# Designs tried in a protein design run: peptides against a protein of PDB entry 8YR4. Part 36

Target 1, 309 residues: chain A of PDB entry 8YR4
Amino acid sequence: PRGSPALQLVVLICLGLMGLERALNVLVPIFYRNIVNLLTEKAPWNSLAWTVTSYVFLKFLQGGGTGSTGFVSNLRTFLWIRVQQFTSRRVELLIFSHLHELSLRWHLGRRTGEVLRIADRGTSSVTGLLSYLVFNVIPTLADIIIGIIYFSMFFNAWFGLIVFLCMSLYLTLTIVVTEWRTKFRRAMNTQENATRARAVDSLLNFETVKYYNAESYEVERYREAIIKYQGLEWKSSASLVLLNQTQNLVIGLGLLAGSLLCAYFVTEQKLQVGDYVLFGTYIIQLYMPLNWFGTYYRMIQTNFIDMEN

## One batch from the design tools (peptide; aimed at target 1 R181 T295 R298)

Design b2_p17_6_s1 (made by RFdiffusion4, then SolubleMPNN; from b2_p17_6, 15 letters changed)
Fold by OpenDDE base, seed 3:
Structure b2_p17_6_s1 (fold): chain B 309 residues (1-309), chain A 17 residues (1-17)
Amino acid sequence: as target 1 above (309 residues)
Amino acid sequence: SDMEKQLEEFEKELASE
């Protein structure tokens, strides 16, 4: 935003807070590891109490596994409201000025309220899409890369390879299954709109339906349309369950391979018991934002196709 | 799963408005 140095500073602060969230995502598992190691070694109470207090403070800053409930994430979201409002208002004013440049014939041919609704939906979709990309997709990809680097440097190259293969397979299957699922969702939405249109047309023509005593026939046609819709809804819902189960299996296989390798290195005294707990905690922490990735990818695809039509 | 379902319901609400 070139026009206000204050909003540029807020954007820089938000980027700094995003960097802090990435650091917290590494530090929280490390401190949890250290607690487990100190408990295993029967360390002095003062060292244990300090490490536990530090962990709880870092966990408060990070929040729960979704990241959205953390103090840093909430502060970032709060500061970003002003940037989002400025961007939305600028896009709305650009659309409004462009609508005024359009010929009077375009305004007479399209209901002004429908044009405003399309403009508002377009603006909200673009602004929402940009917010999802910047605050969810990009940070999640960064956390995966940081995770691969961390495990490769501090554990062994084999751990970095397991995380890389697991996350690459997870993302690839998420994209492929989401694209396949999007076809069923579009068919469902098209049938929903057709069923709703039939219901509205039947209700608007209720006098004619009553005159011909065709109420039972219209109810049966509506029932058939609902059954057809529910058959498509079932395919959409079943495809979601298949996506989630496929994702869970990939993460489960990665967790199994890495946990077995950690356990082996602990038996060889190359790693501590806390390192086993760190690996499991870190993989679960990477999985939590990835669970939403399929939904965000679908929202991105839907909004792009709705902008092309 | 439950959060994806809630987000799908939220997307349906946003598409119905």
Scores: peptide ipSAE 0.028, ipTM 0.668, DockQ to the pose 0.086
OpenDDE base, seeds 1, 2, 4, 5: peptide ipSAE 0.026, 0.020, 0.023, 0.021; ipTM 0.645, 0.610, 0.626, 0.632; seeds 1, 2, 5 fail the geometry check

Design b2_p17_6_s2 (made by RFdiffusion4, then SolubleMPNN; from b2_p17_6, 15 letters changed)
Fold by OpenDDE base, seed 5:
Structure b2_p17_6_s2 (fold): chain B 309 residues (1-309), chain A 17 residues (1-17)
Amino acid sequence: as target 1 above (309 residues)
Amino acid sequence: SEMQKRLKEFEEEIASE
């Protein structure tokens, strides 16, 4: 925000907090590994107690591994409220000023309240999409890259390759299946609008329908429209389940391949038991925000289509 | 309202997963 140095400082602090979340996403699994190794080695209580206390503190800052519920994420979200409000208000004022520049004939021909509602929807869409891209998509991609680098440097290069292939396949399939299912969702929404229009027309003409005793006919016609809608809804819902199962399968295969490779290296005494636990924990931690990526990509695509119309 | 509703339905759909 060019007009407020205080808000610029808040943006810089939020970016710094995002960097801290990335560091926590690496440190938390490392400390958990160290606890498991110290327990396995029957290390002195003082070393174990310090490592456990440090882990719990880092885990509190991180918030469960996704960062979304952690103290650092909550602090970032709290500080960002003022930046979002400034951005929203600026876009609302720009739209409002542009509406006042439009001809009186345009305002009389379009319900001003509907245009304002479209403008408010558009503003909230753009601001929501930008916030989503900056705070969920970019950090998740950064965590994947950091994960690949970490596993390639501290493990065998094969682990970095497994994570790379798993995440690349996951993202690609998420995009492809989401684009495929968008056809079913569009057909469902079109049929929903048509069903709603028929219900409204029947209710507006209720006196005429009652006069002709056509109530049973209109109910049956509405039932047929609902059945047709539910057939499209089922295709949309089934395609979502297929997406989720495909995503789960890709992550499951990546977890299986990496876990077997870890177990093999532990058997060969090249890795410790804690390193096996680290890999599993880190992959699950990467999966949690990615599970939301499919739903979010769909929201982005829908909102872009709704802005072009 | 409807996009806030869709955003909220989306947040609820995500929170239910």
Scores: peptide ipSAE 0.013, ipTM 0.433, DockQ to the pose 0.230
OpenDDE base, seeds 1, 2, 3, 4: peptide ipSAE 0.011, 0.000, 0.000, 0.006; ipTM 0.388, 0.271, 0.305, 0.343; seed 3 fails the geometry check

Design b2_p17_6_s3 (made by RFdiffusion4, then SolubleMPNN; from b2_p17_6, 16 letters changed)
Fold by OpenDDE base, seed 1:
Structure b2_p17_6_s3 (fold): chain B 309 residues (1-309), chain A 17 residues (1-17)
Amino acid sequence: as target 1 above (309 residues)
Amino acid sequence: SRMQRLLEEFEKELNSE
């Protein structure tokens, strides 16, 4: 944010905390591996207890992974509130100033309350998009790259290739299926707005409708509009289930291939039992922020379509 | 609900006339 050195420092601290989350995403599985190996070797209690205590502390800092209520994530979210509020207010004031520069005819044609609602939705959408890009998209891409490098260097090139192919296919299918879903969501929102506008117009003209005894006719027309809307809503919801299931299958296949390969290398004594647990834990940790990707992309699309209308 | 938001907006429109 230009103009406040205090908020710039908060942004730098939040970026530092985001870097710490990346380090924790690698360290937590490593410490969990070490616990499983120490248990398998029947290591002395003092070494095991120190490693378990260190793991639990790191897990407290991380939480359930990126997007969960970990201490570092909560601290980052808390510090970011002021930056978000500053950005939101700046966007809102820019929209408001621009609206005042627009012609008097535009202000006479749109009720001031509807303009403010569009401005609020637009501001929320932009702020939500920026927060999503900074806190979910960029970190998830960084975790994938770090994961590929880690598995390629410390396991085998085959593990790095499985993670690369799985995550690349997951991201590609997520984008393609989500762009396909955007058409259904746009059609749904357009039909929602048309149904709502018709209902409001019928209600504003209720005296005329009552004078002609046309109440049953207007109710039937509204029912037809609702049925048409529900048909589009069903297509949107069904397309979401299809996206989620496709994502689940891709991750499941990647987890299966990698887990079988780990089990094979453990059987050949090239890897330890802890390395099998590390791979499974790390892949599940990568999946958590990717699942949020599909949810926030839907929120962003809703907000963009709500700003276009 | 959607109906509640419609009613709130209708009331807001009625109060602005």
Scores: peptide ipSAE 0.040, ipTM 0.557, DockQ to the pose 0.037
OpenDDE base, seeds 2, 3, 4, 5: peptide ipSAE 0.009, 0.030, 0.010, 0.009; ipTM 0.401, 0.525, 0.521, 0.384

Design b2_p17_6_s4 (made by RFdiffusion4, then SolubleMPNN; from b2_p17_6, 15 letters changed)
Fold by OpenDDE base, seed 5:
Structure b2_p17_6_s4 (fold): chain B 309 residues (1-309), chain A 17 residues (1-17)
Amino acid sequence: as target 1 above (309 residues)
Amino acid sequence: SEMEQRLKEFEEELASE
């Protein structure tokens, strides 16, 4: 925000906190590995207690491994409220000023309240999408890249390759299946609007329907429209389950391949038991924000289509 | 409100997964 140095400082602090979340996403699994190794080696209590205390503190800052519920994420979200409000207000004022520049004939011909509502929906959509892209998509991609680098440097290059292939396949299938599902969702929404229009028309003409004793006919026609809607809804919901299962299968195969390779290297005494636990923990930690990526990509795509119309 | 509601429904759908 060019007009407020205080808000610019808040943006810089939020970016710094995002960097800290990335560091925590690497450190938390490392400390957990170290605990498992110290327990396996029956290390002195003082070393174990310090490592456990440090791990719990880092885990509190991270919040469950996704960062979304952690102290650092909550602090970032809290500080960002003022930036979001400034951006929203600026866009609302730009739209309001543009509406006032439009001809009186345009204001009389279009319900000004409906255009304002579309504009407010459009602005909140764009601002929400931008916030989502900046705070969820970009950090998740950064965590994947950091993960690939970490596993390639501290493990065998094969682990970095497994993570790369798994995440690339996951993202590609998420996009492709989401685009395929969009057809079913559009058909569902069109049928929902048609069913709603029929219900409204029947209710507006209720006196005429009652005069002709056509109530049973209108109810049956509405029932047929609902059955047709539910057939499209089922296709949409079934396609979502297929997406989720495909995503789960890709992550499961990546976890299986990497876990078997870790187990093999532990048997060969090249890795410790803690390194096996680290890999599994890190992959699950990467999966949690990616599970949301499919639903968010769909939201982005829907909101872009709704802005072009 | 309706997009905040769709965002909230979306957050609720996501929290239910």
Scores: peptide ipSAE 0.013, ipTM 0.467, DockQ to the pose 0.247
OpenDDE base, seeds 1, 2, 3, 4: peptide ipSAE 0.015, 0.008, 0.007, 0.011; ipTM 0.485, 0.389, 0.362, 0.410; seeds 1, 2 fail the geometry check

Design b2_p17_7 (made by RFdiffusion4)
Pose (drawn by RFdiffusion4):
Formats: structure tokens, sequence, C-alpha cells
Structure b2_p17_7 (pose): chain A 309 residues (1-309), chain P 17 residues (1-17)
């Protein structure tokens, strides 16, 4: 925010809260391991109670689920509401002030609905791009790297390889499948618009009664168009199911390899009992934000082209 | 008219992710 000083402080607080969320993401599974290790060694009730209370408090600060739930990141959403309102207003006002100064030929040439749709979509594109990228993409790619470092240095050497290969395969397969699915989606959207146009045309022209008893003909053409649309929709949604299945298979293979290796190492007195639940919890924690990357890829590309317009 | 209006309203929409 160029103008106001009160908003730069809010931006800095938001970035600090993002850092704190990354720290909590690292901390909470460590406390879960400590609780399990204390529990297996018959520890007194005092230290166990205090450690349990601390773990619960940390789970409360971190998202109880999917990271979009915690007290942190919600304070962030509140402050970002206040900040993103300023950018939205500024961009809309700049577009509106520019559209009123162009010459007459320009306005006589182009329609109004198209020009206004471009402007609205542009403002929404800039807002969304800032939010998606800064608050949902970079933090996840930072979480993957931090996890790789933690497992490779403080846990063992092989688990770094396991996490690295699993995440690399996950991202690659997600992008590869997403481009194909986008082609299918566009193909389906064009037909959907054509079907809506046919239905609107048949409704507007109540001449079907005049030039024939052509109600049945208008109904049949509508059915054919619906069938074509349904075929394209089935293709698109089946592609979506395949993407979900391949992502799930990749995570599952990574979890299986890590759990087997951790169990074997625990039986050989190399690792403690808590390290098993640490690995499991952390793998699930990494998986939860990764579920929404094909959508982020699609939305970033679309918003980039829209902002360019 | 009612048949044409029903055809109009029954237009399916695309599924979401």
Amino acid sequence: as target 1 above (309 residues)
Amino acid sequence: LETLLSLYESVPSASSE
C-alpha cells in the first residue's frame, strides 16, 4: 500500500503471522512425539498434564484441520480483509477514471458489457493473484523444504529421500494431469454456453406455434444438445477423478515406505516409539495443503491472462 | 409455453471441483 502508513503495519503483522504458522507447523508434531514418549515410560501425572495442556494449546493455535482453521491465519484473514479492501478500491477507481477519458470512436466501437467484464475480472484477478500466491503457494513450498531439512538432519538420512521423492512426484503428476484436464474443461464449457443459447432462443421466439406445430422439434433439438453437453461433462469429471486418484496413490506410497522403515528402525532400538506418530502426523500435515494445487495452477494461469488483458 | 419454459429451466450446469 503506497499511501497509508496504518496498512503497511498490518501487512507486516500478516507476514509475521504467516511465519508463526510455519513455526507451529513444525512444532506441533514434536510435542506429540514428546507426549507419546513420556507416556510410554510411565511418567508422573504432573509433567504429563502440563505437556498435554501445552500440546492442546498448540493444536488450537495451529489449524485443527487443513490449516485454514486456527486462531492464527484467522487473525490474518481479518487483517487481510482490511488491507485487500484498499487495493480493490484503488484498482476499480483507476479503471473507472480511465474509461471516462477515451475518445468517442473507441466507445462507439466496442460494446459496454464486454469492456466492463474485462475490468471487473481484472480487479478480481489482481486481488486473487495476490491472495493465492503470497498466502497459499509459497507457504506450502516452504513447508515442504522445511520438512525435508528437518527429516534429513534431525531424524535420519533416508526419510529426507522419502519425503523429497514423494513431494516431487506429487507436484509433477499434478501439473501434468492438470493441463490435460484444462483442455477437457474448456471443451465442455463451450457446449454448455451453446445449449443455454439454444434454450433462450427457443423461449424468446414463441413462433413455434405459428410456422408449424414444432414444439416437438424444438424439444428434440434441445435433447440432442443436452446429450452432447453431458458427454463432454462426463469426460471432464472423469479426468478430475483420475487426478484425485493419482495424487492419493502417490501420497499413499510415500506413507507406506516411511511407516515401514520407521517401524523397522524402532524394532532395532534406533528410534523411539514417538517417532512413528511424528512421521505419520507430519506426512498427513504435508498432504492436507497439497490437495488443492491443480486448482491453484488453473486459477493462477487464468488470473495472469486476465490481468494482462 | 409452459413446455418451452420448463426446457429453459432444466438446463444443467457444470459440476465444480

Design b2_p17_7_s1 (made by RFdiffusion4, then SolubleMPNN; from b2_p17_7, 8 letters changed)
Fold by OpenDDE base, seed 4:
Structure b2_p17_7_s1 (fold): chain B 309 residues (1-309), chain A 17 residues (1-17)
Amino acid sequence: as target 1 above (309 residues)
Amino acid sequence: REVLEKLYNSVPSLSED
């Protein structure tokens, strides 16, 4: 971003965070291997507990599998909001200014309504995503139930309880935080529509704007509308990051509690090393679809909000 | 056309990916 040293610093921090994500992607498997080795060697509980805790902390920073919802990724996404907004606003203002530089014949020959209709076609594709969502949400819920049953039967009732509490808390917080963010999404969409309407009105009145040499005034009014939109967009996007981070914390705590308990039972020879691997793998496998569940619930809510406008 | 399509495409599509 040219002209803002603060945004340049944010870009550098985001690049540094992306580098950290790559380091975590290497370290997490290494620590996981080390846990498996320590369990196989029947290492002292203190060494094992330290390695497990370190692994879970690194996994919390990384997030589930791909790192898409880890603390580092969420922090990157949060910081990137302002960079994206700066870029978006600059592009929108450049395009809007360019539209006001175009010939009167170009404006008169175009139904502004046809251009609006291209944006609305995006919303109709989202109904197809609802079906995809149901076909991914239901299996995810089934996998959670199967996991609770499996861990309750083959491990100990405590594991089933940890998974149950973790997943119930995850789902509850996902719903509550998503409902809380819905107001920001609605406000954002309303202001987006208002900003679009202002741009359309300015372009429909192109002759009047040209007659009064008011292009600079209309560009500034549009800039103010974009800034107002971006204030609401930031709240929406920041609330999304908060959701993802809350989800990551819940899974991280569940992974910590379950991994420590599993490691303890392996040290007591009540479980095998393979059971520890199974637990960790299964929780990670649940985490990935659950992140999509949050996205899916967001998409459902977005569709409901977009149907209200 | 292209400029307006870019304007509409620069408005973040509701895909909160």
Scores: peptide ipSAE 0.010, ipTM 0.352, DockQ to the pose 0.118
OpenDDE base, seeds 1, 2, 3, 5: peptide ipSAE 0.000, 0.007, 0.007, 0.005; ipTM 0.312, 0.356, 0.449, 0.342; seeds 1, 2, 3 fail the geometry check

Design b2_p17_7_s2 (made by RFdiffusion4, then SolubleMPNN; from b2_p17_7, 9 letters changed)
Fold by OpenDDE base, seed 4:
Structure b2_p17_7_s2 (fold): chain B 309 residues (1-309), chain A 17 residues (1-17)
Amino acid sequence: as target 1 above (309 residues)
Amino acid sequence: MEVLRALLESVPEPSED
């Protein structure tokens, strides 16, 4: 942000914390490998205990799974609140200034509450897009690249190729299926709004409905609208299950191919038992943020469409 | 807000594996 050196420093610290998260994503599997190797070698308790303690500390900094945010990620999110508030306020003021520059004819054709709702959506869309790009999309792509490089250098070029093919297929299928799903979701949301509008209209006209004894007719029209909504909701939900299942299949096939190859290299004494465990844990760790990639891509698409409207 | 809420509510639950 231009004009506040304190907020610039916070942005630099957040970028540094993002770099630290990438380092933790590599280090945590390495320390887990080292624990398995030390256990296999029957190493001294003091060396094992130090490595386990270091692993648990690194795992605390990183976090665990999709539901457990790490200390570094939480600290980054906390520091980012001030940057987000500054950015939001700046976008809101720019939109508000631009609205005041618009012609009187534009304002007379629109309800003030609708204009404010468009401004709020526009601000939320821009700030949301920037947050998801910087904190989720770019880091996930960086982790994939780091993973491909790591496996290519420390295991074999075949592992890097498997990871590359699986991640490329996963991302491509995620995009394609997410774009396909977006049609069902838009139709569902449009029908939800239409169903709500019918209920509101019937309730606002309650006296007229009572005067004509039309309650049964309005209930049946509302029932038809609900059935139509549920038919679109089912398509939206079923398309989500299909996305998740397709993603899980790509993950499962990638994990199978890489695990079989890793097991073979361990039997050939080219890799250690700890390297097999590292491969499995690192792959699972790469896939956890990727499950959210379809959601991030959809939010990006929605935010772009909401900025064009 | 509602679109963001509907987006967040439609987040696939983390697979509890």
Scores: peptide ipSAE 0.007, ipTM 0.371, DockQ to the pose 0.047
OpenDDE base, seeds 1, 2, 3, 5: peptide ipSAE 0.000, 0.000, 0.006, 0.000; ipTM 0.334, 0.340, 0.399, 0.357; seed 3 fails the geometry check

Design b2_p17_7_s3 (made by RFdiffusion4, then SolubleMPNN; from b2_p17_7, 10 letters changed)
Fold by OpenDDE base, seed 5:
Structure b2_p17_7_s3 (fold): chain B 309 residues (1-309), chain A 17 residues (1-17)
Amino acid sequence: as target 1 above (309 residues)
Amino acid sequence: KEVLEKLYNEVPQPSLD
């Protein structure tokens, strides 16, 4: 973005954070290997605990891999909101200005196609969302329950309790933060619809706007409406990053507690090195679909609200 | 693109934003 040095700096920071994500993708497997080796060699507890803690911290920064919300990814997404908004606003204003140069016949012909495209996307969205709910939410909840039972029976009741508390806290915070976010979303959608209505009315009155040479005035009114929308969009997007980071923190704490406890039991020869690998792999496997749970819950709520109205 | 971005902004994307 050539117009603001501040946004250029934000882009450079985001690129730096992307570089850090690449470094984490190399470091996390190395630290994991080192833990497995230290467990196999029966290394002293201090070295093991430090390496486990360092691994979990790096894993918190990375997240559960390319599809998970690590702290670095969340920070990047948060900083990128303003860059995206600047680009979106510029594109929308360019499109709107260009639409005011086009003929009324072109506007009338496009309305039918755009309404049809919105309706088709709405329907395809709802159907896709229902499929994601059935095929991802229910299995993920089942895998959590199976995991709690498995760890309680084959490891120790303490592992089952850690997974239970971690997942219960994760789900509860996901619901509470998603309900809080729903207010920002409704306000955003209402302002989006109002901004769109103004654009449509301005384009319907195209001939009148041309007769009065009021194109610049209508563009400025549209710009103000977009700025107001973007203020609400920022709250929505920032609240999403907060949700994802809260989720990442809860899983990170669960992974830390469980990994330290597992490492301790391996040092006491109550568990094998393979059991440590199993625990870490299983928690990460549960985390991958759980990142979408806030999405699924919000989609359910949106569909219910849209069915009640 | 725009309506995918709107759907992306409407669908709380997980980390894949």
Scores: peptide ipSAE 0.019, ipTM 0.555, DockQ to the pose 0.040
OpenDDE base, seeds 1, 2, 3, 4: peptide ipSAE 0.013, 0.016, 0.018, 0.019; ipTM 0.491, 0.489, 0.564, 0.523

Design b2_p17_7_s4 (made by RFdiffusion4, then SolubleMPNN; from b2_p17_7, 9 letters changed)
Fold by OpenDDE base, seed 4:
Structure b2_p17_7_s4 (fold): chain B 309 residues (1-309), chain A 17 residues (1-17)
Amino acid sequence: as target 1 above (309 residues)
Amino acid sequence: VEVLRQLYEDVPEPSED
């Protein structure tokens, strides 16, 4: 942000917190490994209790699940509110200024309320996209790269290769299937809007519909529109299930290959039992944010198409 | 313009796990 040193400092703190999240994503599996190894070795309670307490504290900072709701992520999100508001206001003012530069002919052809609704949506879309890119897409890609490096250095080059191939295939299929799915979602949204417009038009013309006793005809016409919508909704939902199942299959195959290889190396005494647990935990941890990658890609793709029109 | 309208309706649904 130009002109506010305070907001620049907040951005730097948020970037520092993002770096801390990346460190936590490596440390949490390592501490979990260490717990498993200490349990296997029947280590003294004091060492175990300290390691468990440290793990739980790191896990509290990291969070977990489909949403990184950890303390560090929440603190970052909280600090970012002011930066988002500044960016939003700047984009909104740029759009508003651009609208005033447009020809009178463009304004006369449009309803002012529709133009404002489009400007508000445009501002929200741009600010949302930037937030998803910076806070979800880039961090997830960084975690994958860090994972590949970590497994290549501390396990074997084969583990790094498995993770690389698995994640590359996952991302590629996610992109391709999401692009294929986008057509069904657009068709669904278009039909939803058409169905809503028909309902609104029928209700606005209620007196005319009553005068002609056409209520049954309008209800049947609305029913046909709903059935057409549901046919498109089914295609959208079924395509989502196919995406999720494809993603799950790729991760499952990667987890299988890597887990079998890890188990083999544990039997050869080249790795510890905790390293097997680390691999599984780390892959699952990478999977959770990757589920959202299709959604992020769709938002990116849609925003680019929208900037061309 | 119409495409920005479609964008906002595309709320990121979480990939349902």
Scores: peptide ipSAE 0.010, ipTM 0.467, DockQ to the pose 0.048
OpenDDE base, seeds 1, 2, 3, 5: peptide ipSAE 0.009, 0.006, 0.008, 0.014; ipTM 0.436, 0.330, 0.439, 0.491; seeds 1, 5 fail the geometry check

Design b2_p17_8 (made by RFdiffusion4)
Pose (drawn by RFdiffusion4):
Structure b2_p17_8 (pose): chain A 309 residues (1-309), chain P 17 residues (1-17)
Amino acid sequence: as target 1 above (309 residues)
Amino acid sequence: AAIAASNAAKLAAELAS
């Protein structure tokens, strides 16, 4: 924010809260391991109670689920509401002030609905792009790297390889399948618009009664158009199911390999009992934000082209 | 259970869009 000082402080607080969320993402599974290790060795009730209370508090600060739930990141959403309102207002006002100074030939040439749709979509694009990228993409790519470092240095060497290969395969397959699916989605959207246009045309022109008893003909053409649309929709949604399945298979293979290696190492007195639940929890924690990357890829591309317009 | 719910919610959101 160029103008106001009160908002730059809020931006800095938001970035600090993002860092704190990354620290909590690292910290919570460590406390879960400590609790399990203390539990297996018959520890007194005082230290166990205090450690349990601390773990619960950390789980409360971190998202109880999917990271969009914690007290942190919600304070962020609140402050970002206050900040993103300023950018939205500024961009809308700049567009509106520019549209009122263009010459007459320009206005006589283009329609109003198209010009206004471009402006609205542009403002929404800039806002969404800032939100998606800064607060949902970079933090996850940072979490993956931090997890790789933690497992490769503080846990063992092989688990770094396991996490690296699993996440690399996940990202590559997600992008590859997403482009194909986008082609299918566009193909389906065009037909959906054509079906709506046919239905609107048949409704507006109540001449079907005059030039024939052609109610049946209008109904049949509508059915044919619906069938064509349904075929294209089935293709698109089946592609979506395939993407979900391949992502789930990749994560599952990574979990299986890591769990088997951790169990074997625990039986050989190399790792403690808590390391198993540490690995499991951390793998699930990494998986949860990764579930929405094909959508982020699609939205970033669409918003980039819209902002360019 | 949380993974299944999350996948179901993703599927529903994509179909609604």

Design b2_p17_8_s1 (made by RFdiffusion4, then SolubleMPNN; from b2_p17_8, 13 letters changed)
Fold by OpenDDE base, seed 1:
Structure b2_p17_8_s1 (fold): chain B 309 residues (1-309), chain A 17 residues (1-17)
Amino acid sequence: as target 1 above (309 residues)
Amino acid sequence: SLLEELQKKRLEEELAE
């Protein structure tokens, strides 16, 4: 943010915490591997206890595999509140000043409450989009790249290739299916708004409806609108299930291929038992943020369209 | 996903505050 050195420092600290979170995403599986190897070797209790304590501390900093509940993530979110508020207020004031520059004819055609609701939606969409891009999308892509590099350097190149192909296919299918779903969701939302508008119009004109005894006709018309909405809702929900299942299958196939290859190399004594556990843990850890990628992509698209209107 | 609905609800709750 320009103009506040304190907020610039907070942004730098948040970027540092994001870097720390990326380091934790690599270190936590490594320490878990080391525990499994020490247990397999029947290592002395002092070495095992130190490694377990270190792992639990790192896991506390990282949080659950979603990364959203860890101490580092919570600290980052807490520090970012002031930056988000500054950005939100700046966007809101820019929208508000722009609205005042618009023609009187534009203001006379719109209710003040509708204008404020558009401004609020616009501000929330921009700030939400920026937060999701910076804190979820970019870090997830970074974790994938770091994962590919790690497996390519410290494992056989075949593991890096499996992760690369799995994640590339996952991302591509997520984008393609999400774009396809967005059409169904837009149709659903448009029909929902039309159905609600008809209900409100019928209720506002209830005296006229009562005068003509047209209550049964209006109820039947509303029922037809609900049935049309539910048909679109079903398509939206079914498309979501299809997306989730496709994502699950891609990750499942990647996990299967990599786990079988790890197991084979352990049987050949090229890898230790801990390395098998590391691969499975790391793939599952990458999968959890990726589940949100489809949501974020859709939100980005929706917010972008809501900004253009 | 259930997680998408939960985040959407959280975002709607954060937008309603």
Scores: peptide ipSAE 0.023, ipTM 0.597, DockQ to the pose 0.114
OpenDDE base, seeds 2, 3, 4, 5: peptide ipSAE 0.022, 0.015, 0.022, 0.022; ipTM 0.610, 0.515, 0.598, 0.611; seed 4 fails the geometry check

